# Designs tried in a protein design run: peptides against a protein of PDB entry 8BZL. Part 154

Target 1, 228 residues: chain A of PDB entry 8BZL
Amino acid sequence: SYDRAITVFSPDGHLFQVEYAQEAVKKGSTAVGVRGRDIVVLGVEKKSVAKLQDERTVRKICALDDNVCMAFAGLTADARIVINRARVECQSHRLTVEDPVTVEYITRYIASLKQRYTQSNGRRPFGISALIVGFDFDGTPRLYQTDPSGTYHAWKANAIGRGAKSVREFLEKNYTDEAIETDDLTIKLVIKALLEVVQSGGKNIELAVMRRDQSLKILNPEEIEKYV
Target 2, 242 residues: chain B of PDB entry 8BZL
Amino acid sequence: SRRYDSRTTIFSPEGRLYQVEYAMEAIGHAGTCLGILANDGVLLAAERRNIHKLLDEVFFSEKIYKLNEDMACSVAGITSDANVLTNELRLIAQRYLLQYQEPIPCEQLVTALCDIKQAYTQFGGKRPFGVSLLYIGWDKHYGFQLYQSDPSGNYGGWKATCIGNNSAAAVSMLKQDYKEGEMTLKSALALAIKVLNKTMDVSKLSAEKVEIATLTRENGKTVIRVLKQKEVEQLIKKHEEE

## One batch from the design tools (peptide; made by RFdiffusion4, then SolubleMPNN)

Design b1_p17_8_s1 (from b1_p17_8, 11 letters changed)
Fold by OpenDDE base, seed 1:
Structure b1_p17_8_s1 (fold): chain B 228 residues (1-228), chain C 242 residues (1-242), chain A 17 residues (1-17)
Amino acid sequence: as target 1 above (228 residues)
Amino acid sequence: as target 2 above (242 residues)
Amino acid sequence: SAAEAARREEIAERLYE
C-alpha cells in the first residue's frame, strides 16, 4: 500500500507520510507564539516533568542563536536534530556573512531541511512543527511556523501541538493591536491563550520572551503568575 | 493500527512509530538497571541474569561498561545492539578527546549517541536499536550526572531512574524514597539494594545476581569502581537487617 | 490486556514533546 512507503505520492496525490507526520505533531504538547510590537513571546504547555527528572534536560523552547529561539511540537528526538542543524547554520552564517541570520533565513533553512526529508529516498519526514521567533538585525520582530512538509509562513500569532486549534481560535478572536500594545499585554495574551488548553493555571506554562536587543528570557513561575 | 508495525521508519496514520515503541517494549523484558545520583557520587546497579558456570571469561561486569575515565554506562535490551552502541560511545569519546584535548562533556556524549539512535528511526533500511542506556559521569560543567536514553534517541537527565524489567515499579519506589539534596552515595547504595530486592523477580537478592558500579571524585580525579561481590553482600546483609 | 495497552500508550507518550 502507498501509505506504507516511506514518502511517496498516493494515486490521489497525497504524501501520506507527511500527513502522518503532521499527526505526530498533534501528539506534542501545545506551543504558542505571538509577535508583539517590540517583543516576541513563546509559550508552551509544560509536560508533567517526572519528579526525579532533571528539568534542564526537558526543554521545549530553545535558543537557535542570540536573536532567534524556537518552540516545537512532536517527536523530541527529531527536534534535537533540527535544532542542532539550525544552530550550526546560525553560527556558520555569522562566520561567512558576518551578520546574524534573519529569522526568515533560518526558518527557510529549517524548512528546506524538512522538505529534503520528505523527498530523500529512505528517509521519513520529521515529526515536528516549530514556531520560530526572534528579531532581525534591524530590530523587527518576527514569528514563523514550519511543519513536517517543509512549508513555512510568517505569522502574527500561531500555535502548534495538541491544543493548537483551540489556541488559534482564541488568538483569532483576541489578537488585536490593542492586545499587543505593550510587552506586558503581549505576554498576557500568550498566557491567556495557553490557558485555553492548559489545566491548573500558570504552573504548567513555560514562557520565553525576547525583546529587542535583549537575550532570550525564560520567565520563572512567579513572574508568570503575575500575569494570570 | 498493526498494519504499520512491520516497517521501521514509517509513521502510522496516527503519527506513531510502532517499531520504536516495540523496541522500548522489548527493553522492558531485559534485566533491571538502576541509576542513582548522589551529592558525592553516582551509581549504577544492574541485574546479572547470565551466570553460566561454563563461561570461561570472568566478566567483571556484564552490563556495566566503562566509556572513558569520567563516564560509565549500563545497558538494557539486545546485547548485540548494546555492544555496538557502547563501542560507539567509546569511539566518540576518544575522538573528542583527540580533537579538543579534553574529555567530552557527559551530555555531549549522550547526545551524540542519541543522534545515532534517532537516525536509525528515520532512515530507511534500518531498525531501531533495542537498547536503553543509563549513563553515569562527571564533568567540570555539571558535576555528577545521570542520564537515560531510549531507542527513539530521546534522553533525559535524572536524579534516579530505572530501565528494564519492572522499571515502572522501581521508578515509583525511587520517587518515594529519594530525598533530594540529602542523598549520599552510601544512602544511594542502600536505596539501590532496596529497590532491586523488590523489583527483581528473585526470591532472595544475592550478590551474584547484582552488579554495582560507583563513580566518585577523589583528589580531583574521577574514580569508577565496580563493587566486589563481598561488598555487595555486605550491602544486602545490611538491608536484610533493617 | 488493558494493562498492556496502557503501558504501550505510556511508551508512546514519552516519544513526543
Scores: peptide ipSAE 0.380, ipTM 0.803, DockQ to the pose 0.793
Fold by OpenDDE base, seed 4:
Parts: sequence; C-alpha cells; structure tokens
Structure b1_p17_8_s1 (fold): chain B 228 residues (1-228), chain C 242 residues (1-242), chain A 17 residues (1-17)
Amino acid sequence: as target 1 above (228 residues)
Amino acid sequence: as target 2 above (242 residues)
Amino acid sequence: SAAEAARREEIAERLYE
C-alpha cells in the first residue's frame, strides 16, 4: 500500500505521507500572517485555554530570534522540535557570520529540515506548516510560509490551519496598498481576516506585531479590542 | 481507519497519528495521578494499585519518583516505559548540573524529555511511550511549578490537573473547587483527597492505596517529602468528617 | 461506541494547535 510508505511515490506521483501531513496541518488552529510596509503581523486563533492551564506554556507564536518570529499550525510537539532547531541555527549564524539570519535564510533552513524528513524511511514528515515573519538586517519586512513537504514561498499575506481557505479568500479581496498603509490598518486587516473564522471576537485572537527595529510584541486583549 | 493503527510512525489519510492516540487511550486505564499547585508548595497524589503483601518496598513510592533535589514526577501508564523515562529525567538533570553547576530549570527538564517522547513518534522503528507524567518542581525562575506531558511529547503547565483513570472527571472536580490565588498546601492536600475519593474505583479510600508527595521550600532549600501513611490517614479522616 | 469515538476525537484535538 503506497499510502503507508513514507518515502515511496505512488504510481501517480504522490507522496501520501506528505499529503497526509498537510491534512494534519488543517487540524491546527488558524494562523494568519500579513506583511505591512514597516510591520509584520501574526494572528492566531486562540484555543480556549483550559481552566487551570498556565497560559505561559500555551504558545502558538514563538520568537526564533530577535528579528524573526513564527506561527504554526499542526502537531504541537513537532512544532517544538522545528522551533528549537531553528533557534539553534539563528544563534549559530550570529556566532559564525556575525549577523542575524535573514528571514529567507531561516525559512530555507526550516524547509530543508522538513524536506529531509520526507525523504528518509526512518522518519515521518513534520505535521506542521509555519508562517515565518520578521525583518532582514536592512529593515525589509518579510513573510514566508512552509509546509510539511519542505516547500517555502514568500508572501504578502497568507494563512495556515483549519480556517486558512476562508482567511486567504478574505485577504485576496482585501489586501491592498491602502489596507496596509499604516501599522494600525495592517493590524486591523489581520483581525478582520481572523474574524472570518473565529467566533466571539477579539477574545479568541492572539496577535503578535513586529515593527522595524523593535522586538516582538504580543498584544493584550484590551489592545486587540481597540482594533475590533 | 484500522489500516493505519498498526504502524507507529505514519499519518492516517486525515492526518492523525493513531498510535499516539492509542497510547494516550491506554494511559486512561492506568492509576490516577493528581497534581495541585499551591502558593506555598506543590503536591502529587497517586493511586497505588499494586498492594502485594510480598512486596518488600511497600513503603517506597510506586508512582512518585524523585528526579533531583528540586523536582519529582508521577507516572501513569506502562511501568517499564515509566522506569526508562524517569531514569532519563534523572540523567538529564544530572548532566545539566555537572555542565552548568546549577540545577536544571523545571521546564527545561520537562521539554528535554518531551523532545525524546516526540522523537519516538516520528522516527521509524520506535513506538510512542505509553506514559503520561506529572512534574512538580521549584526553580528560581518561576517558583513552584506543575507540568503534564503525554506520549506525543506535548506538555503544559497547570495549576491543577489529573492523568490516568477517570482523569476527565477529576479535572472537572478540580476546576470546580480550585481557588486561584488562595490555594494553600493544606487546602491542596484536602482537595487531592476529595478528588481521589470520588475518582478512584475503590469502595473506600484508604491510606494504603494513596501516595502523596509534597514539594516545599524551607530555609531556601527545596524539600520533597512523601507523606507517611499515618499522615494520609489523617487527611482521609478529616475528609470523612466534612 | 459513539462515546469511545468522541473520546478519541478529544484526544486527537489535544495533539494539534
């Protein structure tokens, strides 16, 4: 059965385990990324934190470095492995090259890691997609997306997870130069996009904002409500 | 699909890891373990199922393991898997201490093991560990802490939680009775007894069937103490009188 | 059983974020 083989192509050219890993991503909560002019914004659907759970340990948006952050959809444990390896690479790059990674560089690193896990019979694919945002050292905002196959592309805006289709359709209609003219408008665009799939408004949204030469800022619920 | 449940490291067509899910299901049949975080300490309470009269180590904790001077854990699931994982935790903690000349932060120890657990879900020729763990600890970064991890390699911090048999019911009870910010270790112990009394499949809760460990700070040192049977009896008695 | 199926779905949901 070709669908059970990790690294075997089907007669029709499919890698079923990679495709099935993409289905795993769709089980994750929705994440959206938008590149503005001088800002990058990540938004995620908050799963209701179980009562008695420490919110500190529930993170869907993670910093990879001072200039790069990532949101993911899919298997949480798989994401942690990818995040840790990416963080190590970011630090290693700083030590060896004496500059922070570019967003493309770290995206390519993650993509290559994922790809290797699709080509070994001893490994299953990672069950995650990621939105990687940040600033290059020249101050250029970047947004990349990776999937379980190890493919990656640069985006103006994109979404991953269960509601990604609806969010992407919204972004395709509403992403304009006017809609991202200011930081506030860019944030509003992300919120509006997430509201296509998230019920009960701003309370169920987590937003992370990175501006040029600034650290990642996670908005509090009150700050989010100002944009709703 | 029954076709994908026989392989450990593959996705189903719908993107599920059935072997991980089945490992988690198996843990649901294991003895109950509770963890409760208080302002002045943290505790583990575990069901003791194997009361064999011929066991020489009846007085030793069956399900609660000291990891280092600042951390302990409780296990639900396959005993052999639990032994392997608890040993690994001790080794990780010891290596860290030797390398950095300070105790490993609680979350770092948890994550290190979770990375191992995750690897056993991703690499061929391996099966998921059939074990969930509760971790209690203290460190200088976050103070008293309670964590839960499962076969997937996921973990989370908790104020109170339960793993093993009837864990859902126990968690529901904890949600009802846990008072945030007002939980003392004394009240946490009482709550643990209350929850165990209702969730354990026993006619009457007895001290021989319950293991309790507390982690406190005394004079700037962490103290991990397994309660004596007499102390547990007193807690049960107090609960019966309420 | 439907109850077992529901429980398995709940377990599955915990694996994904």
Scores: peptide ipSAE 0.388, ipTM 0.807, DockQ to the pose 0.799
Fold by OpenDDE base, seed 3:
Structure b1_p17_8_s1 (fold): chain B 228 residues (1-228), chain C 242 residues (1-242), chain A 17 residues (1-17)
Amino acid sequence: as target 1 above (228 residues)
Amino acid sequence: as target 2 above (242 residues)
Amino acid sequence: SAAEAARREEIAERLYE
């Protein structure tokens, strides 16, 4: 008997495979996103890279396009598939529409992809959540989250992965207009949020910053330590 | 719990893919494969387990496969699965060459296969490949490279790593003895023999039980060479004298 | 065995980032 992956409704209306995929996300390291006034910041818990592993190949934050980047939590291999599809769509959009994607557009694309894998015969859901940040062509900073179900929402700040609950609780208390008044304060907020769940902070955090009209910048450890 | 153990491509209630985990566990019982990156080259060393007198002369490496002029791989796991994946690697590399008139970048070949491996973990009616691979290669972008991939479709770059039987112990030894930035191919070969001697379940390491391939650059060309048995014997002898 | 269980958990952890 071919054990086909099937996502079906339970008698109580639950999609078990989607819920279980959400549990897979919780096994991932924590990622946090914060929208500032003129900046978007992604922070991730850096899993200790094995001594002999090339750090270049360990990425939890990636660019989807010049104006959009993504952090994920969950199954790494699943994330790669989503990232690749999203990148192709970003390029396709530039070719067909002659403009870069809006952050909402690419989020919706990713969400639709995920949703199809919850409904298509013989497919399991993606075991990933994603934080998608960037700037629209009008210069508006955006933050979106997608889940294995294919749902997506816009956020001021959010977190995914194992420590997401604690980080969200911190953000709910500390996200104010004053806390994001400057780029530096916004970065500091992300670091403080991650420190709720990450031990030995500066060495175990990766930060990505995208400012208006600027490319994605990954901060080096020395730069991160300045904000701790 | 048992229901999720038997199905190939579904999440457990805890969010685990047991079939992928089981495939990875199965690879732990396969012959040991080592990869070591040096400044002037990269090598693969693999355990030969099937030494039967009735086997026709192994003209080709049993566990080390040339993929193209710039890349080779070693496999640990189910032989039939390995054959399918190595063939696919060759096809991908060839298609790229035909399309772009240049060799496929090393990481791109690895990722292409990893996407296939991932698909076998996500699409129904398929089981994960019971194979891990070590890839060695050279390209103009990153020079000498060593990659590892597993049944999940995950991959990573490495300075040195091990898959198969006693891989954890081998990795521990590699961490102790690998000198970053100072590793020559000669020293890497010696290290490979040292690690294999300790990790293989044999009383005495013999050249007949070890396959070694090196990838170097000579006159602007990649050279992939499988060491002759006599060369391996010399390496073993040298190790025994130390 | 406890050792086997620990090894399985280690394998599982490698799948998630």
Scores: peptide ipSAE 0.387, ipTM 0.805, DockQ to the pose 0.774

Design b1_p17_8_s1 (from b1_p17_8, 11 letters changed)
Fold by OpenDDE base, seed 5:
Structure b1_p17_8_s1 (fold): chain B 228 residues (1-228), chain C 242 residues (1-242), chain A 17 residues (1-17)
Amino acid sequence: as target 1 above (228 residues)
Amino acid sequence: as target 2 above (242 residues)
Amino acid sequence: SAAEAARREEIAERLYE
């Protein structure tokens, strides 16, 4: 029954549901990722938390494993599914291979998952893009981006979500070896990039930093203000 | 295009899931449910719409369901969908207990159901559940908790929130009157009555139209209690005297 | 109505982060 076919080719060769899923991503708040020399940084536009909402339950940046973090833009519920699958895979890899996943490996896993949802009848694409950052076991910092189609690429810096275009333009101009020479400069670059699209300055930015052999650190608002 | 409105699992050209949005809109017309977190407990207050004289009095609660010894929920939306989801919650909680020999943490139960809800928005041949839920509970990890979930599979923790009819107005009132860190269960009950009195489409609030449940800790045990009609009457009377 | 449209947009916004 054709009624179960969600993602099909148009007469002109387009996968409209994938394209429309990309539009869903653009409805998400902006996320930025930057790879430094010995640091990876994720910055996100904070969604206004309702006054009575518990902030603990509102997270746009999450750990997939001790060495990998992810930020997303798009459908929150879809993201949770992807995150959970990725976490399970990270743990499974540790058990079976006896090493943590590489950032590329887990990115490829997520990308493959997304791709399957573009080809399976009766499933819609995931309405999310993701920035995946972390360190490989050799200590190499990595940044990857995935989209609803299941494509993935390695980046020096990238952005997703509503303000992604403006942020990418900023990064294209300002990402230099000098700009990422130190951890602090790398963090500053991310903040400056987000400030291109975020209103009200540092109060609406969430920043996560991962250094080699260190756990994910979410900066508090006071720490962020030091870089502004 | 109507094509995107009729199918649950298709993105619109703008990246919207209209069937999910419509399910959420439908819930806005359902009976009001309110949850308030206090320092010494958590409560649910729900509008009782079906008052029929021929209903067997055995129905202690129309909208509030005990899930396990440490959690309860209230529902707004399609009753049949609510029954399915509440049953699933009980099953999830029981399976966890059997597997781990401890009660399921509150957030994990909420998340498990939310994953089911999400699946009904992504897989073909399914429609979104026309139900939002408020969850109250206690666990050793976070103590007293209040959660809200919707048809999309999204959820959040709350100090106080409302779903169903006039929920936006109720939330606004809660924002005004809720004092973080100073909320006792007694004060929360009074606040619940105040908000319901203003948000329910009734001329006068009556105990027959309101269900209230409290979750407290006594001697290291969770106690879930549905207030008796007389207790609710006293709360209403006290509110009228203020 | 404009109010209904606004409410629908608010619902839509809640789905995305």
Scores: peptide ipSAE 0.364, ipTM 0.796, DockQ to the pose 0.815

Design b1_p17_8_s2 (from b1_p17_8, 9 letters changed)
Fold by OpenDDE base, seed 3:
Structure b1_p17_8_s2 (fold): chain B 228 residues (1-228), chain C 242 residues (1-242), chain A 17 residues (1-17)
Amino acid sequence: as target 1 above (228 residues)
Amino acid sequence: as target 2 above (242 residues)
Amino acid sequence: AEEQQKRREEIAEKLYE
C-alpha cells in the first residue's frame, strides 16, 4: 500500500507520510503563539510531568538564538534534531554574516530542512510543527509556523497540537488591535486562548515572553496566575 | 536493492511510529533495571537473568556498563543492540575528552546517543534499537544525575525510575517510597532491594540475580563501584529482617 | 488483548509532546 511506502506520491497526488506526520503533530500538546506590538508570546500546555521526573529535561519551548525562540508539537526526539540544527545555523550565520538571523531566515532554514526529509526516499518526514517567534534586528516582532511538509507562513497568532483548532477559533474571534495594545494584554490573550483547551488552569500552562531588546523570559507559575 | 530502502520506520495513518512502539513493548519483557538518585550518590540495580554455570566469571557485570570515569549505564532490551550502543557511548565520551580535555557532561552524552537512536527511527534501511538505558553520572554542572532513554531517542532526567519487566509497578512503588531531599545512598539501596523483591517474579530475591552499582564522589573524584555479591546479600538480609 | 492495547497507547503517548 502507498501509505506504507516511503514518502512518495499516491495516485491521487497525496504525500501520505506527510499527512500522517501532521497527525503525529496533533498528538502533541497544544502550543500557541501571539505577536503583539512590541512583544511575542509563546504558551504551551504542560504535559503532566511524572512525580519523579526532573522538570528541567521536559521543555517544549526553547531558544534558538538570543532573538529567536521556538515551541513545537509532535515527536519530542524529532524536535531535538530540528532545534539543534537550527541553533547551529543561527551561530553559523552570526559568524559568516556578522548579524543574527532574521526570524524569517531561520524559519526558512527549518522549513527547507523539513522539506528535504519529505523528498528523500531514505528518510521519513519530521513529526513536528513549530511556532517560531522573535525579533528582527530592526525590532520588528515576528511569528512563523512550520509543519512537517516544510511549508511556512507568517502569522499574527496561531496554534499547533491537539487543541489547535479550538485555540485558533478563539484567536480568530479575540485577536484585535485592542487585545494586543499592551504587553500585559497580549500575555492575557495567550493565557485565555490556552484555557480553552487546558484543564486545571494556570498550573498546566508554560509561558515564554520575548520583549523588544530583551531576552527570552519563562514565566513562573506565580507570574502566570497574575494574568489569569 | 530498492526494496530494502522501503524498510524505513514510517508513520501510521494515525501518526504513530509502530516500530518504535513495538521496540518499547519488547523492552517491557526484558530484565528489570532500576535507577535511584540520592543526595550523596546514584545507583543502578539490574536483574541478572542469565545465570549460566558456564558463563566465564570474568564478566563483572552483565547489564551495567562503565562508560567513563564519571558515568555508567544499565540496559534493558536486545543484548546485541545494547552492546553497539554502549560502545558508541564510550566512543563519544572519549572523543569529547580528547577534543575538550574535560569529561563530557552527563546530559550531553545522553543526548548524543539519543540523536543516534532518533536517526534509526527516521532514516531508511534502519530499525529502532530495541534498547532502553538508564544512565547514572556526575558532572560539575548538575552533580549526581539519573537519565532514562528509549528507542525513540527521547530521554528524561529522573530522581528514580525503572525500565524492563514490571517497570510500571516498580515506578509506582518508587513514587510511594521515594522521599525527595531526604534520600541517602543507603536508603536508596534499601529501596532498590525492596522494589526488586516485589517486582521480580521470584519467591526469594537472591544476590546472584541482582547487580548493583553505585556512583559516589570521594576526594573530588567519581567512584563507580559494583557491589560484591556479599554486599548484596547483606542488603537482602536486612530487607528480610524489616 | 485490552491490556496490551492500553500499554501500547500509554507507550505512544510518551513519544509526543
Scores: peptide ipSAE 0.366, ipTM 0.767, DockQ to the pose 0.768
Fold by OpenDDE base, seed 5:
Structure b1_p17_8_s2 (fold): chain B 228 residues (1-228), chain C 242 residues (1-242), chain A 17 residues (1-17)
Amino acid sequence: as target 1 above (228 residues)
Amino acid sequence: as target 2 above (242 residues)
Amino acid sequence: AEEQQKRREEIAEKLYE
């Protein structure tokens, strides 16, 4: 079957399907990640759960392993595929290398997966960006971002989704060593950053915190309100 | 942009997947399917459109399919696509049972099919399935469950929901009348009839045009039962008397 | 046509998180 290449170069050298996948990411609700001193924080704009929908089935933040979490923006179904593949790789790495993945390693894996979908015949790019946070086995907090192209970089703080530009501008101005001096200050920074784009305050924010040698903790609305 | 409408599922310049959107639009023209979760069970109610007098009077459920001993689904959309997906669900459930010697958890079965649906939105030479499904089930992890999935491979758990024709209106009615924590299967059945009576494009609701299945637990076993026409008639009659 | 377009937009919004 002549599965025509879906992602091809334009005459001017653009990969339009990758660019359009980046536009799909912008349709997603905002996610923000911040690396503190001994904490990583993910914040997401909570999509209003429809009345009668089970809240447990609506998650923008997920664990990839005990030491790594991910938030995404874009196509939900695409994200599920990436998450599942990443989880399998995390487990495989533990079995083969006898250590958990580094945050960089799993990010690179996800990035490579995305890149292959930009070059393989009969495949469209993934319509997702991801913020990947966690701790390396040496206790170093890490934050990475990856996009539909398969590029990835390490960040101190970053944002993805529809409000990413405004949130990034806020973080560029407000991310200082003083602003992340404590865990609480780091959490406050994330909340303040999200409030730049979230209209109804703390009720529409979901926060996940990972501290050194601790599991992912999703804050309840009452805990979030304490930081507002 | 029309250029992205007729090809393999690709992104539009705005980041949209038009073939997925069109598949979901097509489902809006299919017969209505309702799902309602109760404290003591879960039900599916579906519009029966193919009333052919020449159909062999085998009590064939047109839209409700048993998947395994603990799960059933209803379908809205292209019948041929539905048959393929329901068969795949059965195969997935069977493979899991063989591999793990326990029934597949409800959400895992839903997710497995949703991954297939997603693949048909991402791989070349494929079109999205023109089918949405409602799943009812019971497992030891979450008890009674109701799920909805669409052509994108997205899914969600619900207390009550609707797919197919007039689904938005049906969902609105369900939101108004659904009493969280107080819903009995009996009340859910009455609610299903009420909603179908208002959302089906029929002058009068009749038992021949409605299929209802209930999933309950009896003596530690799941019981999936399709209501007999007489039982549905009684439900309709009761609704007309209220 | 407008109603159809509105429905499509609503569908599209459901695909993204």
Scores: peptide ipSAE 0.327, ipTM 0.722, DockQ to the pose 0.721
Fold by OpenDDE base, seed 2:
Structure b1_p17_8_s2 (fold): chain B 228 residues (1-228), chain C 242 residues (1-242), chain A 17 residues (1-17)
Amino acid sequence: as target 1 above (228 residues)
Amino acid sequence: as target 2 above (242 residues)
Amino acid sequence: AEEQQKRREEIAEKLYE
């Protein structure tokens, strides 16, 4: 039996399930991405890890490939599906094209996946937005955002999740060429942006840094404190 | 709104998945399952609610399932759903073994099932599984492990956790009494009995109402053992004497 | 009802990261 279309247009032309999925994203903790000159930085608000929970299993920032990483806001289980599909595509691309994916390519792939789930019968939209950062093969740093609708755009800096509005306002004011002149300044900008919405300071921030020709580095709390 | 409650898992206007939330609520009424990670092993303890004298001696634990030589799980929720999921876990583990000629890593098995669970929250015409699982296992990557998964397809690794009835209270007790780095399997067993005694809706804890399995390493092999009733009785007796 | 609502909210919060 053909499952009825879940995502349908309202009389007013709205896709309510997509809009409601965007509300699901707003329930997620804040994530921020900033593109520097030769660095990309992702920062996320750490959800309070339960005392007995293994921290290794709680990750909002993940590698999609050696040159691409992703942060998300929204439904964790939905994110895992997207991440897995993206990882498979990154590997497939390496095998078929013999080059790593561009950040735009993998973003478009993720966006297309999300879009299909807004149009396919018997499927609800993904309840996630994502910040995808990395380096293209030419060494250009990139930052993209995707939302539940399957739209995507390139950004200099952006934020998603519950505190995204405040963080974006901060970034709009403070993102300058001078503010990203060095890797350290770029990292500091991300931390400052997150501190606009994170109450407990640096202890509740996770940072990931990718520099040109380097793998993803997750900063430890001690490294983060140096920038606070 | 009732409209979002009765249909296939869809988002509410507030971005909530009510069917998933309701499935998790239903699990709260299931028998208690507890998992504790120790330095020298990991255990599952589960409440056995169906004690009928006329039941043929179920040779196997009602609530604890062996998945492969290195992993076991306990279930809280709808029994039929649990049977489907445990069978799927076994199949996934076996397929992996055949494909790679090595046992599936614990987290990969958990994740594979979680992806199935998630799909049942996203695809039309399907309801979420009304089951949470605790997984115990050993692999060469992380050693002894304990995981929890829920109907949403979320999972996490734990040092100690609980699902089912009074799980929140049990988790609170575990947080108080769990000593990181110092937990032996013996101490974990004692802690399990202590927590179950307080969280089970029974006047007196009896060995007939509790199933316990331990996973240990002996001579480079994983050993999964369901404790005999007499062993459980001894643990309960020891707890009552303290 | 209030306790149930609180529990539902706690469940909901666990779904989102």
Scores: peptide ipSAE 0.297, ipTM 0.705, DockQ to the pose 0.762

Design b1_p17_8_s2 (from b1_p17_8, 9 letters changed)
Fold by OpenDDE base, seed 4:
Structure b1_p17_8_s2 (fold): chain B 228 residues (1-228), chain C 242 residues (1-242), chain A 17 residues (1-17)
Amino acid sequence: as target 1 above (228 residues)
Amino acid sequence: as target 2 above (242 residues)
Amino acid sequence: AEEQQKRREEIAEKLYE
């Protein structure tokens, strides 16, 4: 059965395991990324944390380096592997090249890692998509998206996970130069985009912002409510 | 039900490599890429399928990749595989330059990648790359060159060829209209537009849906240029007037 | 089945350049 083959093309040229990995991503909660003029913003839908689960253990947004952060949708365990590999690469790059990674570089690294897991026997694809944001050393804000296939592209704005379609439709209509003219407007755009799919307002949204020459900042619920 | 070995690309009882064939089938679903060799240059023309409003400004063409100062390629097939192979091409070219202090000859770069492709059809635990490439280049040995490679690791030099969607029909049209020895870059551009207009599954050809790059020689240097949208529009308009 | 096929087609389109 081609459906069970990890690294086999179907007669019609499909890689079913990659397609199924894409379906796994759709089971993830929504994440959105927006590139502003001097800011990058990630927003995620907070999963209803089980009452007894430590909220600290489920982070959909993580730092890869001082200048790069990532949000993901899909298999949490798979994401952990990718994040760890990316962090090691970021540190290795700093040691060997004496400069931080560009956002494109680390995206390409992650993409290549994912691609290898689509082409090697005994390995299934990673069941994750990622939004990777940050600043290059020249201060340029960047947003990239990767999927289970290892494909990556640069975006002005994008979304992944269950509500990604609706969020993208919103962003296609509302992403304008005016809408990202300021940092605050960019943050508002992300919140409005997430509110298309997130119920119960700002309490179910996690937002992370990175400004030029600044570290990743996760907004608290009170800060988010100021934008709603 | 012939249980295709799901783990290794192997010969069928008939001597066929089905996984390679299926990889090639996958390429048939990709956007059309054309290559045309002229006396004074070589071009790639590629279909842009994914026009998304939220895409960031791509400094480089979506489907046309600069490999080095003297070579570029276009890809049809699985994007992730294409990214890996394009990166490998750049690495091979750079390693050669460092080792020999001269640019890698076009055919040698193509062959080096084809050896990698072939290995992925022969070694256990690997699948074929689902990518075909068109290569354009210039070197001191053969001048302007156009190559095609496929998932099998086969390659060939071409005067004009096509990969991706409706490639067979495109090749047939190229065979009819390509004038050997008389092809200028200008005429090649016109031919590319003509063929794309017929082979792309679009009601009307627009500059937004087509990417064109030319490789020429100016003052003893190779120049790789992606045509501006306005230039492509002019080519389309000219075709519509003929 | 048709919806699944459509989804596969949409996914496939994203996989290909």
Scores: peptide ipSAE 0.053, ipTM 0.758, DockQ to the pose 0.023

